# Designs tried in a protein design run: peptides against a protein of PDB entry 4QMF. Part 110

Target 1, 175 residues: chain A of PDB entry 4QMF
Amino acid sequence: ESSFMTLFPKYRESYLKTIWNDVTRALDKHNIACVLDLVEGSMTVKTTRKTYDPAIILKARDLIKLLARSVPFPQAVKILQDDMACDVIKIGNFVTNKERFVKRRQRLVGPNGNTLKALELLTKCYILVQGNTVSAMGPFKGLKEVRRVVEDCMKNIHPIYHIKELMIKRELAKR

## One batch from the design tools (peptide; made by RFdiffusion4, then SolubleMPNN)

Design b2_p22_7_s1 (from b2_p22_7, 9 letters changed)
Fold by OpenDDE base, seed 2:
Structure b2_p22_7_s1 (fold): chain B 175 residues (1-175), chain A 22 residues (1-22)
Amino acid sequence: as target 1 above (175 residues)
Amino acid sequence: DKEEEKLDEELDKLSKEILKES
């Protein structure tokens, strides 16, 4: 049997406690067991004897990973769908200067979150920028695009260049 | 700098356009 564990920051504890019954119910449909350990600050998912699809445990792993990175449950639980993928992009190691990091991260988000929302539409992804990570959910192709924009932004490549490129791609895809 | 500010402004305009089209 397979199991995966993810640590979560203390500030997520209250929220995770409130939604854990929903997590349990969602995973029960797939015969995946789960445990919230408030002492260690961890979430665990594991297969059971009744788990019929061995691959679902990987999606369960991704679920708890997303939850640990502040993705809300109603969004995170969509990872259990067959056609949904996710990516957790670590952005904290691209820039050593904190001020520079904050500025580049804010550039990715944009005024009123407009840049991020636009990127979501262009890539057909959900995107959450939180702390030192960017969590994304959507089609694999869109996720690759998100990662490129995010990482390049942290490398001081302005998002406008990628947004323009994605806009062109979007127009070309329309029929 | 001025160039960065210009790019930020243009990006925001483009973003708003994308949002309106949806």
Scores: peptide ipSAE 0.699, ipTM 0.956, DockQ to the pose 0.920
Fold by OpenDDE base, seed 1:
Structure b2_p22_7_s1 (fold): chain B 175 residues (1-175), chain A 22 residues (1-22)
Amino acid sequence: as target 1 above (175 residues)
Amino acid sequence: DKEEEKLDEELDKLSKEILKES
């Protein structure tokens, strides 16, 4: 039997407690067991003797990883779908200066989140910026594009260049 | 700097256009 565990920050505890019955119900459909440990601050998923698809445990692993990074359950649970992939991009290690980090992270989000929403549309992904990570869900090609834009932004390459490129690609794909 | 601020404004404008057409 396979198992995976993920730690979560303290500020997520109340939310995770609220939705854990929904997590359990979603995973029960696949005969995956799960445990929320409030003392350790961890989530665990594990296969059972009734688990039919051995690959679903990897998606369950991704589910708890996404939940730990503040992705809401209604979105995170979509990872259990066959056509859905995810990526958790660590952005806190690209620049040590706090002000520079905040500025570049904010540039990725944009005023009223417009830049991020535009990027979501262009890549057909869900994207959430939280703390030192960016969580993304969607098709593999879109995820690759998201990671490139996110990491380059943290490397001080302005997102506008990538957005324009993605727009051109979209127009070409329509022809 | 001034150039980055200009790019930020252009990006916001472009983002709004993308959101509008979608």
Scores: peptide ipSAE 0.699, ipTM 0.956, DockQ to the pose 0.927
Fold by OpenDDE base, seed 3:
Structure b2_p22_7_s1 (fold): chain B 175 residues (1-175), chain A 22 residues (1-22)
Amino acid sequence: as target 1 above (175 residues)
Amino acid sequence: DKEEEKLDEELDKLSKEILKES
């Protein structure tokens, strides 16, 4: 029997309570048990004797990880699909100066979120910038690209260089 | 930084272009 637990911040409690029945239903299809502990502020997923695919527990682990980091359920639940991977990129430790951190994080998002949306299209990923983390979901190749762009941005390498590179790669892929 | 601001503007233009192509 395998189990995984993740803590979630208090501000996520109300939302998680709202969608937990949906989480349960989604995981029930795979015979994965789950528990929302409002006292501890945790989510737990657990294999059961009826769990057929032992690997699904890892995806369930990722599901609750994504939910804890503010990814909406309709998006997060896609992690249960075989072809879907995810990454939670910690960005809070690259810069100690708060103002510089905010500036670089905002640069990644761009005006009206245009930069982030463009990056999503180029990498075929979903990307959510929230607090000190960037959550991404998509193909493994795309996730690697997202992580590179995100981390480099926090290291003061402007995203434009990577965006241009990805644009070229996309055009080449169409040929 | 003026150079960074220029790059920000260029990035926004490129981003919008990518969004329009989709």
Scores: peptide ipSAE 0.699, ipTM 0.956, DockQ to the pose 0.922
Fold by OpenDDE base, seed 5:
Structure b2_p22_7_s1 (fold): chain B 175 residues (1-175), chain A 22 residues (1-22)
Amino acid sequence: as target 1 above (175 residues)
Amino acid sequence: DKEEEKLDEELDKLSKEILKES
């Protein structure tokens, strides 16, 4: 595939307008074209005849996916780096009760975001909880760990068990 | 649920420790 499109929610429009020139500049370095459609509420990326590396289009796809899920541009643009991967974890379908959903999502974040920040450090990932999704960026190993913690939390498995496990692994890695 | 609250408090304490070490 040489073209990808993603929709974004209305509340994201103003921000995307302000950073789109930067998006264009970043993608131009790879000869990837992009379009922001404010009427439809969509972002599109596509290869051109000047695109040297066809694989970069997949990273461009991930870029607009991350931007649609409220990841700030300075962080999202890092996805274009070879060593950076991402994951968008859908969390809205694990719980039918809204109050239960909110409670479990908040448990993942923790007071003042401390739990989430700790998880970021332990996994060497960036993590953003927004709406019904969790966006993560980092090494594949870390992303796998993040997804496990996030999904288990929504399944009512308390994050503390995973945090303790990750702490042990970190200490072992320092040796 | 008192058990969940206890775990929440412990997790927050542990999280703060992790952040402090960084």
Scores: peptide ipSAE 0.698, ipTM 0.956, DockQ to the pose 0.922

Design b2_p22_7_s2 (from b2_p22_7, 8 letters changed)
Fold by OpenDDE base, seed 1:
Structure b2_p22_7_s2 (fold): chain B 175 residues (1-175), chain A 22 residues (1-22)
Amino acid sequence: as target 1 above (175 residues)
Amino acid sequence: EEKEEKLDKELDKLSEEILKES
């Protein structure tokens, strides 16, 4: 039997409590057991004797990881689909200066979230910027592009260069 | 910094165009 555990921030506790029955139901379809520990502040997923696909435990691991990073359940649960991958990008270690960090993170999001939404469309990914992490879900190729744009932005490479590049790639793919 | 502000504005405009195309 395999098991994975992740810790979650205190501010996620209330939400996780409200959706945990839905998490349980989704994982039960795959015979994966799960536990929400409010004292420790952790989520655990485990294979059972009835687990048919041993690989699904890795997707369950990713599910709780995404939930811990503020991804809403209706989106996070899509990770259980075969064609869906995810990435949790740590952005807090690129810049030590708080103001510089905030500015670069905001540049990634853009006014009204327009930059992030544009990046989602270009990469066919879901992207959530929360705290010191960026969570992304989508096809592997799209995830690679997201990570590049996100990390480069934190390294002070302006996202506009990558957005233009992705637009060109999209146009070329249509021909 | 001035260059960055210009690029920020251009990026916002470009992003809006991408969103409209969808």
Scores: peptide ipSAE 0.684, ipTM 0.952, DockQ to the pose 0.928
Fold by OpenDDE base, seed 5:
Structure b2_p22_7_s2 (fold): chain B 175 residues (1-175), chain A 22 residues (1-22)
Amino acid sequence: as target 1 above (175 residues)
Amino acid sequence: EEKEEKLDKELDKLSEEILKES
């Protein structure tokens, strides 16, 4: 039997309470138990004696990790699908200056979120920028590309170079 | 900074084009 726990920030409490029945239902299909602890501010998932596929617990772990990082449930629950992977990219430690951090993070998002949406399309990923992390969901290849763009952006490598590269790759793939 | 601003504008334009194609 396996168990995983993740902490969540206080500002997520209200939302998590509202969707927890849905989380429970989704995990019950796989005989994975789950607990929301509002006192500690934690989510726990664990296998049961009825769990058929032991590997599903790892996806359940990823589910609560994504939920803790503000990914909405309808998107996060897709992680339980076999073909779906995720990545949580820590971006808060690349720069020490707060203003520089904010500027680079905003550059990744772009005006009206256009840059981020474009990156999502090019990589076939879902991407959410929240606080000191970027959460992404999609195919492994796309996730690798997302991480590169995100981390390089925080290292002051402008996203334009990667976007152009991805566009070229997309055009080549259409042939 | 001027170079970065130019790249920012170019990226935004390019992003909009990508979105329109979808």
Scores: peptide ipSAE 0.683, ipTM 0.952, DockQ to the pose 0.928
Fold by OpenDDE base, seed 3:
Structure b2_p22_7_s2 (fold): chain B 175 residues (1-175), chain A 22 residues (1-22)
Amino acid sequence: as target 1 above (175 residues)
Amino acid sequence: EEKEEKLDKELDKLSEEILKES
């Protein structure tokens, strides 16, 4: 049997409790067992004797990882689809100065979240900026682009340069 | 700093344009 566990922060407990039946149902379709441990603050997924696709356990691992990082279930559960990948980008270690960190993180989001929404469209990804992580879901190519933009932004490379590049690429792809 | 603010404004405009085209 293969098993994966992830810890989740206390503030996610109430939400995870409310959606755990949905998690169970989604994973049951693949004969993946799951456990929510409220004492430890952990989620566990594991294969069973009835698991027919050994690769699905890795997607289940990603599911609980995404849920732990505040991705809502209706979005996170899409990771179980064959064509869907994800990435959790740690952004908290690029800048030690808190104010600089907040500024760069806010630059990535933009006013009213417009920059983030634009980046989502350009990369065909879902992107959630939460705390010290950016969670992204989508095609592998798009995820690679998201990671580049996010990390470079935290390295003080303004997102506008990448956004312009992605716009050009999109226009070229339409031809 | 002034350069960053200018780029922020340009990025916002560009983002809005992208959203409108969708």
Scores: peptide ipSAE 0.683, ipTM 0.952, DockQ to the pose 0.929
Fold by OpenDDE base, seed 2:
Structure b2_p22_7_s2 (fold): chain B 175 residues (1-175), chain A 22 residues (1-22)
Amino acid sequence: as target 1 above (175 residues)
Amino acid sequence: EEKEEKLDKELDKLSEEILKES
């Protein structure tokens, strides 16, 4: 039997409580057990004797990881699909200066979130920038592209260079 | 800084174009 646990910040508690029945229902379809511990501030997923696919526990692990990073349930639950992958990119350690960090993070998002939305379209990924992490969901190739853009942005490489590159790649793929 | 501001504006324009094409 396999088990995975993730901690979540206190500010997520209220939301997680409201959607936990939905989490349970989604995981029950795969015979994965789950526990929300409000005292510890943790989520746990476990295989059961009835778990058919042993690999689904890894997706369940990813589900709770995404939920802990503020990904909404309707999006996060898609991780249980076979063709969906995810990545949680830590961005807080690239820059020591807080103001510089905020500026670079904001540059990644762009005015009205346009840059992020454009990046989502180009990579066919869902992307959420929250706190010191960027959560992404989508095809593996797209996730690699997202990670590159995100990390480079935090390293002071302007996203425009990658966006232009991705635009070219997309145009080539449409042909 | 001026260069960054220029790039920011260009990126925003490109982003809007991408969004309109979708």
Scores: peptide ipSAE 0.685, ipTM 0.952, DockQ to the pose 0.924

Design b2_p22_7_s3 (from b2_p22_7, 6 letters changed)
Fold by OpenDDE base, seed 3:
Structure b2_p22_7_s3 (fold): chain B 175 residues (1-175), chain A 22 residues (1-22)
Amino acid sequence: as target 1 above (175 residues)
Amino acid sequence: EEEEEKLDEELDKLSKEILEES
């Protein structure tokens, strides 16, 4: 048997409790077992004797990882699709100064989240900025682009340069 | 700092453009 566990922060407990039946149902379709441990604050997924696709356990691992990082279930569950990948980008270690960190993180999001939404469209990804992580879901190519923009932003490379580049690439792809 | 603010404004403008084209 293969098993994966992830810890989740306390503030996610109430939400995870409300959606755990949905998680169970989604994973049952793949004969993956799951456990929500409220005492430890953990989620576990594991293969069973009935698991027919050995690769699905890795997607289940990613599912609980995404849920732990505040991705809502209706979005996170899409990770179980064959063509869907994800990435959890740690952004908290690029800048030690809190104010600088907040500023750069906010620059990535933009006013009313417009920058983030634009980046989602350009990369065909879902992107969630939460705390010290950015969670992204989408095609591998798009995820690579998201990680580049996110990390460079935290390194004080303004997102506008990447946005312009992605815009050009999109226009070229339409030809 | 002034340069960053200018870039922020331009980025917001471009972002809105992208959103409107969708």
Scores: peptide ipSAE 0.692, ipTM 0.951, DockQ to the pose 0.930
Fold by OpenDDE base, seed 1:
Structure b2_p22_7_s3 (fold): chain B 175 residues (1-175), chain A 22 residues (1-22)
Amino acid sequence: as target 1 above (175 residues)
Amino acid sequence: EEEEEKLDEELDKLSKEILEES
């Protein structure tokens, strides 16, 4: 039997409590057991004797990881699909200066979230910027592009260069 | 800094165009 555990921030507790029955139901379809520990502030997923696909436990691991990073359940649960991958990008270690960090993170999001939404469309990914992490879900190729744009932005490479590049790639793919 | 602000404005414009195309 395999098991994975992740800790979650205190501010996620209320939400996780409200959706945990839905998490349980989704994982039960795959015979994966799960536990929400409010004292420790953790989520655990485990294979059972009835687990048919041993690889699904890795997707369950990713599910609780995404939930811990503020991804809503209706989006996070899509990770259980075969064609869906995810990435949790740590952005808090690129810049030590708080103001510089905030500015670069905001540049990634853009006014009204327009930059982030544009990046989602270009990469066919879901992207959530929360705290010191960026959570992304989508095809592997799209995830690679997201990570590059996100990390480069934190390294003070303006996202516009990558957005233009992705636009060109999209146009070329249509021909 | 001024150049970065200009790029920010250009990026926002470009982002809106991408959103409108979809």
Scores: peptide ipSAE 0.695, ipTM 0.951, DockQ to the pose 0.928
Fold by OpenDDE base, seed 2:
Structure b2_p22_7_s3 (fold): chain B 175 residues (1-175), chain A 22 residues (1-22)
Amino acid sequence: as target 1 above (175 residues)
Amino acid sequence: EEEEEKLDEELDKLSKEILEES
């Protein structure tokens, strides 16, 4: 039997409580058990005797990881689909200066979130920038592209260079 | 800084174009 646990911040507790029945229902379809521990501030997923697919527990692990990082349930639950992957990119350690960090993070998002939305379209990914992490969901190839853009942005490589590159790639793929 | 601001503006324009094409 396999089990995975993730901690979540206190500000996430109220939301997680409201959607936990939905989490349970989604995981029950795969015979994965789950526990929300409000005292510890943790979520746990476990295989059961009836779990037929041993790999689904890894997706369940990813589900709670995404939920802990502010991804809304209707989006996060898509991770249980076979063709959906995710990545959690830590961005807080690239820059020591807080103001510089905020500026670079904001550059990634752009005015009205336009840059981020454009990046989502180009990579066919969902992307959420929250705190010191960027959560992404989508095809593996798209996730690699997202990680590159995100990390490079935090390294002071302007996203415009990658956006232009991705635009070219998209045009070539349309044919 | 001026160069960065210019790039920011260009990026926003490109982003809007991408969004409009979709």
Scores: peptide ipSAE 0.694, ipTM 0.951, DockQ to the pose 0.922
Fold by OpenDDE base, seed 5:
Structure b2_p22_7_s3 (fold): chain B 175 residues (1-175), chain A 22 residues (1-22)
Amino acid sequence: as target 1 above (175 residues)
Amino acid sequence: EEEEEKLDEELDKLSKEILEES
């Protein structure tokens, strides 16, 4: 039997309370138990004696990790699908200057979120920028591309270079 | 800084084009 726990920030408490029944229902289909602890501010998932596929617990772990990082449930629950992977990219430690951090993070998002949406399309991923992390969901190849763009952006490599590269790759793939 | 601003503008333009194609 396996168990995983993740802490969540206080500002997520209200939302998590509202969707926890849905989380429970989704995990029950796989005989995975779950607990929301509002005192500690934690989510826990664990296998039961009825869990058929032991590997599903790892996806359940990823589910609560995504939920803790502000990914909405309708999107996060897709992680339970076999073909769906995720990545949580820590971006808060690349720069020490707060203003520089904010600027580079905003550059990744772009005006009206256009840059981020474009990156989502090019990589076939879902991407959420929140606080000191970027959460992404999608195919492994796309996730690798997302991480590269995100980390390079925080290292002051402008996203334009990667976007152009991805566009070229997309056009080549259409042939 | 001026160079970065130019790249920002170009990126936004390119992003919009990508979105419109979808």
Scores: peptide ipSAE 0.692, ipTM 0.951, DockQ to the pose 0.930

Design b2_p22_7_s4 (from b2_p22_7, 9 letters changed)
Fold by OpenDDE base, seed 1:
Structure b2_p22_7_s4 (fold): chain B 175 residues (1-175), chain A 22 residues (1-22)
Amino acid sequence: as target 1 above (175 residues)
Amino acid sequence: DEEEEELDKELNELSEKILKES
């Protein structure tokens, strides 16, 4: 039997408690067991003797990883779908200066979240910026594009260049 | 700097256009 565990920050505890019955119900459909440990601050998923698809445990692993990074359950649970992939991009290690980090992270989001929403549309991904990570869900090609834009932004390459490129690619794909 | 601020403005305008067309 396979198992995976993920730690979550304290500020997620109340939310995770609220939705854990929904997590359990979603995973029960696949005969995956799960445990929320409030003392340790961890989530665990496990295969059971009734688990039919051995690969679903990896998606369950990704589910708890996404939940730990503040992705809402209604979105995170979509990871259990066959065509859905995810990526958790660590952005806190690209720059040590706090002000520079905040500025570049804010540039990625944009006013009213416009930049991030535009990037979501262009890549057909869901994207959430939280703390030192960016969580993304969608098709593999879109995820690759998201990671490039996110990491380059943290490296001080302005997102506008990538947005323009993605727009051109979209127009070409329509022809 | 000034160049980055201009790019930020342009990016926001472009983003709004993308959102409007969707």
Scores: peptide ipSAE 0.695, ipTM 0.955, DockQ to the pose 0.928
Fold by OpenDDE base, seed 5:
Structure b2_p22_7_s4 (fold): chain B 175 residues (1-175), chain A 22 residues (1-22)
Amino acid sequence: as target 1 above (175 residues)
Amino acid sequence: DEEEEELDKELNELSEKILKES
């Protein structure tokens, strides 16, 4: 059988404890076993002899990956749906200067999160910026667009150019 | 950087427009 484990930061422990029964219930529907190890600070998912669809373990892997990166359970659990994909974009290694990193990350989010929310609408994705990663969930096409915008922003390419492009594409799609 | 600030302003205005129309 297949098994996957992910570590989570200490600040995530309390939340994960509160939702782990829900995680277990969701995975039980697919006969996927799971373990929360508070000592190690890890989550594990594994197939069982009763697992019917072996591919579901990959989605379970993605679930715990998303949870480790602060995605709330009600959103993260949607990854178990067939039509839902995700991406975890590492942004911490594009810039060596901390202040520059913070500035570019904030530019991606925008005032009151407006830029990020707009990007979510344009790409039909959920997007969460947390620490050195950006977690996204949605259709593959949208995820590709999100990654481009996020990485380019960290490379000092202003998001406005991508937003304008996505707006044009949206208008064309309405015809 | 004045140019970046102008782009930031324009981006926010555009974002708000998108949100309002949704």
Scores: peptide ipSAE 0.694, ipTM 0.955, DockQ to the pose 0.924
Fold by OpenDDE base, seed 2:
Structure b2_p22_7_s4 (fold): chain B 175 residues (1-175), chain A 22 residues (1-22)
Amino acid sequence: as target 1 above (175 residues)
Amino acid sequence: DEEEEELDKELNELSEKILKES
């Protein structure tokens, strides 16, 4: 049997407690067991004797990973769908200067989150920028595009260049 | 700098356009 564990930051504890019954119910449909350990600050998912699809445990792993990175449950649980993929992009190691990091992260988000929302539409992904990570959910192709934009932004490549490129791609796909 | 500010402005305009067209 397979199991995966993910640590979560203390500030997520209250929220995770409130939604854990929903997590359990969602995973029960797939005969995946789960445990919330408030002492260790961890979430665990594991297969059971009744788990019929061995691959679902990997999606369960991704679910708890997303939850640990502040993705809300109603969005995170969509990872259990067959056609949904996710990516957790570590952005904290691209820039050593904190101020520069904050500025580049804010550039990715944009005024009122407009840049991020536009990127979501262009890639057909959900995107959450939180702390030192960017969580994304959507089609695999879109996720690759998101990662490129995010990492390049942290490398001081302005998102405008990628947004323009994605706009062109979208227009081409509409015909 | 001025170049970055211009790019930021243009990016926001493009973003708003995308949002309005959706």
Scores: peptide ipSAE 0.696, ipTM 0.955, DockQ to the pose 0.891
Fold by OpenDDE base, seed 3:
Parts: structure tokens; C-alpha cells; sequence
Structure b2_p22_7_s4 (fold): chain B 175 residues (1-175), chain A 22 residues (1-22)
């Protein structure tokens, strides 16, 4: 029997309460049990005797991890699909200066989120920038690209260089 | 930084292009 637990910040409590029945239903299809602990502020997923695929517990772990980092349920639940992977990229430790951090994070997002949306299209990923983390979901190759762009941006390597590279790669893939 | 601002502008232009072509 395997179990995983993740803590969530207080500001997520109301939302998680709202969608927890949906979480339960989604995991029930895989015979994964789950618990929302409002006192501790935690989510737990657990295999049962009826769990057929032992690997699904790892995806359930990722599900609650994504939910804890503000990914909406309709998106997060896609992690249960075989072809879907995720990554939670910690960006808060690259820059100690708050203003510089905010600036670089905003550069990653861009005006009206245009840069982020473009990066999503180029990598075929979903990307959410929230607080000190970037959550991404998609194919493994795309996730590697996202992590590179995100971390480099926080290291003051402008995203434009990677965007141009990804654009070229996309065009080459169409040939 | 003027160079960064120019890159920001160019990045936004490229981003918008990508979005429009999708």
C-alpha cells in the first residue's frame, strides 16, 4: 500500500473544498482513495486493495501536487492520462532581490500573458506561473523546454532567445 | 535597461505572431 501527502496553502482551502468531490470521483475510477484534511491543510492519495495499476498512484501524487500549486482541477486532472507529465519549477531561489524577481517573473509571463501563451503553444504544454513556482503539464520534451526557458529567465537570460529557437524548431518539424 | 526593453518589445511581437498563427 502506497500513499502520498501534500500540504496546501490556506488560500487554496475554499477552492479545494469545492472541487474535492470531483477529485474523489476522478480517482475512484482508478481505485485510488483520497483525503482532504482541512485541519492540517493537506491532501492525501492512497492505493487500495482494488488498485489495478500501481503506477497510477504516482500520477495521483502529481495531481494533488498540482492542485496545491493553484492548477485548476479541470487541467490538473489531465495528469491521470498516460501521455501527460508535469513539472513544478521552483523559481523563488534564483534571485534574492524581490523587485528583480518580480521583473523576471513578469518577463516570463509578458504583456497580457502573451509570452506564456506563446511558450505554451511552442512546447505543447500548459503553464501556470503562480507565486514562487511555475507549474507545467504536457509532453516530457515540452516540459524540458519549459524548464529551460523558465530557469534561464530567472537567471537573466531573456526568453526571446529560447522563443526564437523554439520557433525555428517548430518550423523544421513542419517540413 | 534599454537593451532589455528592446528585447521585451521584440519578444511581445513574436509572441503575438505565434498566437495569431495558431
Amino acid sequence: as target 1 above (175 residues)
Amino acid sequence: DEEEEELDKELNELSEKILKES
Scores: peptide ipSAE 0.695, ipTM 0.955, DockQ to the pose 0.924

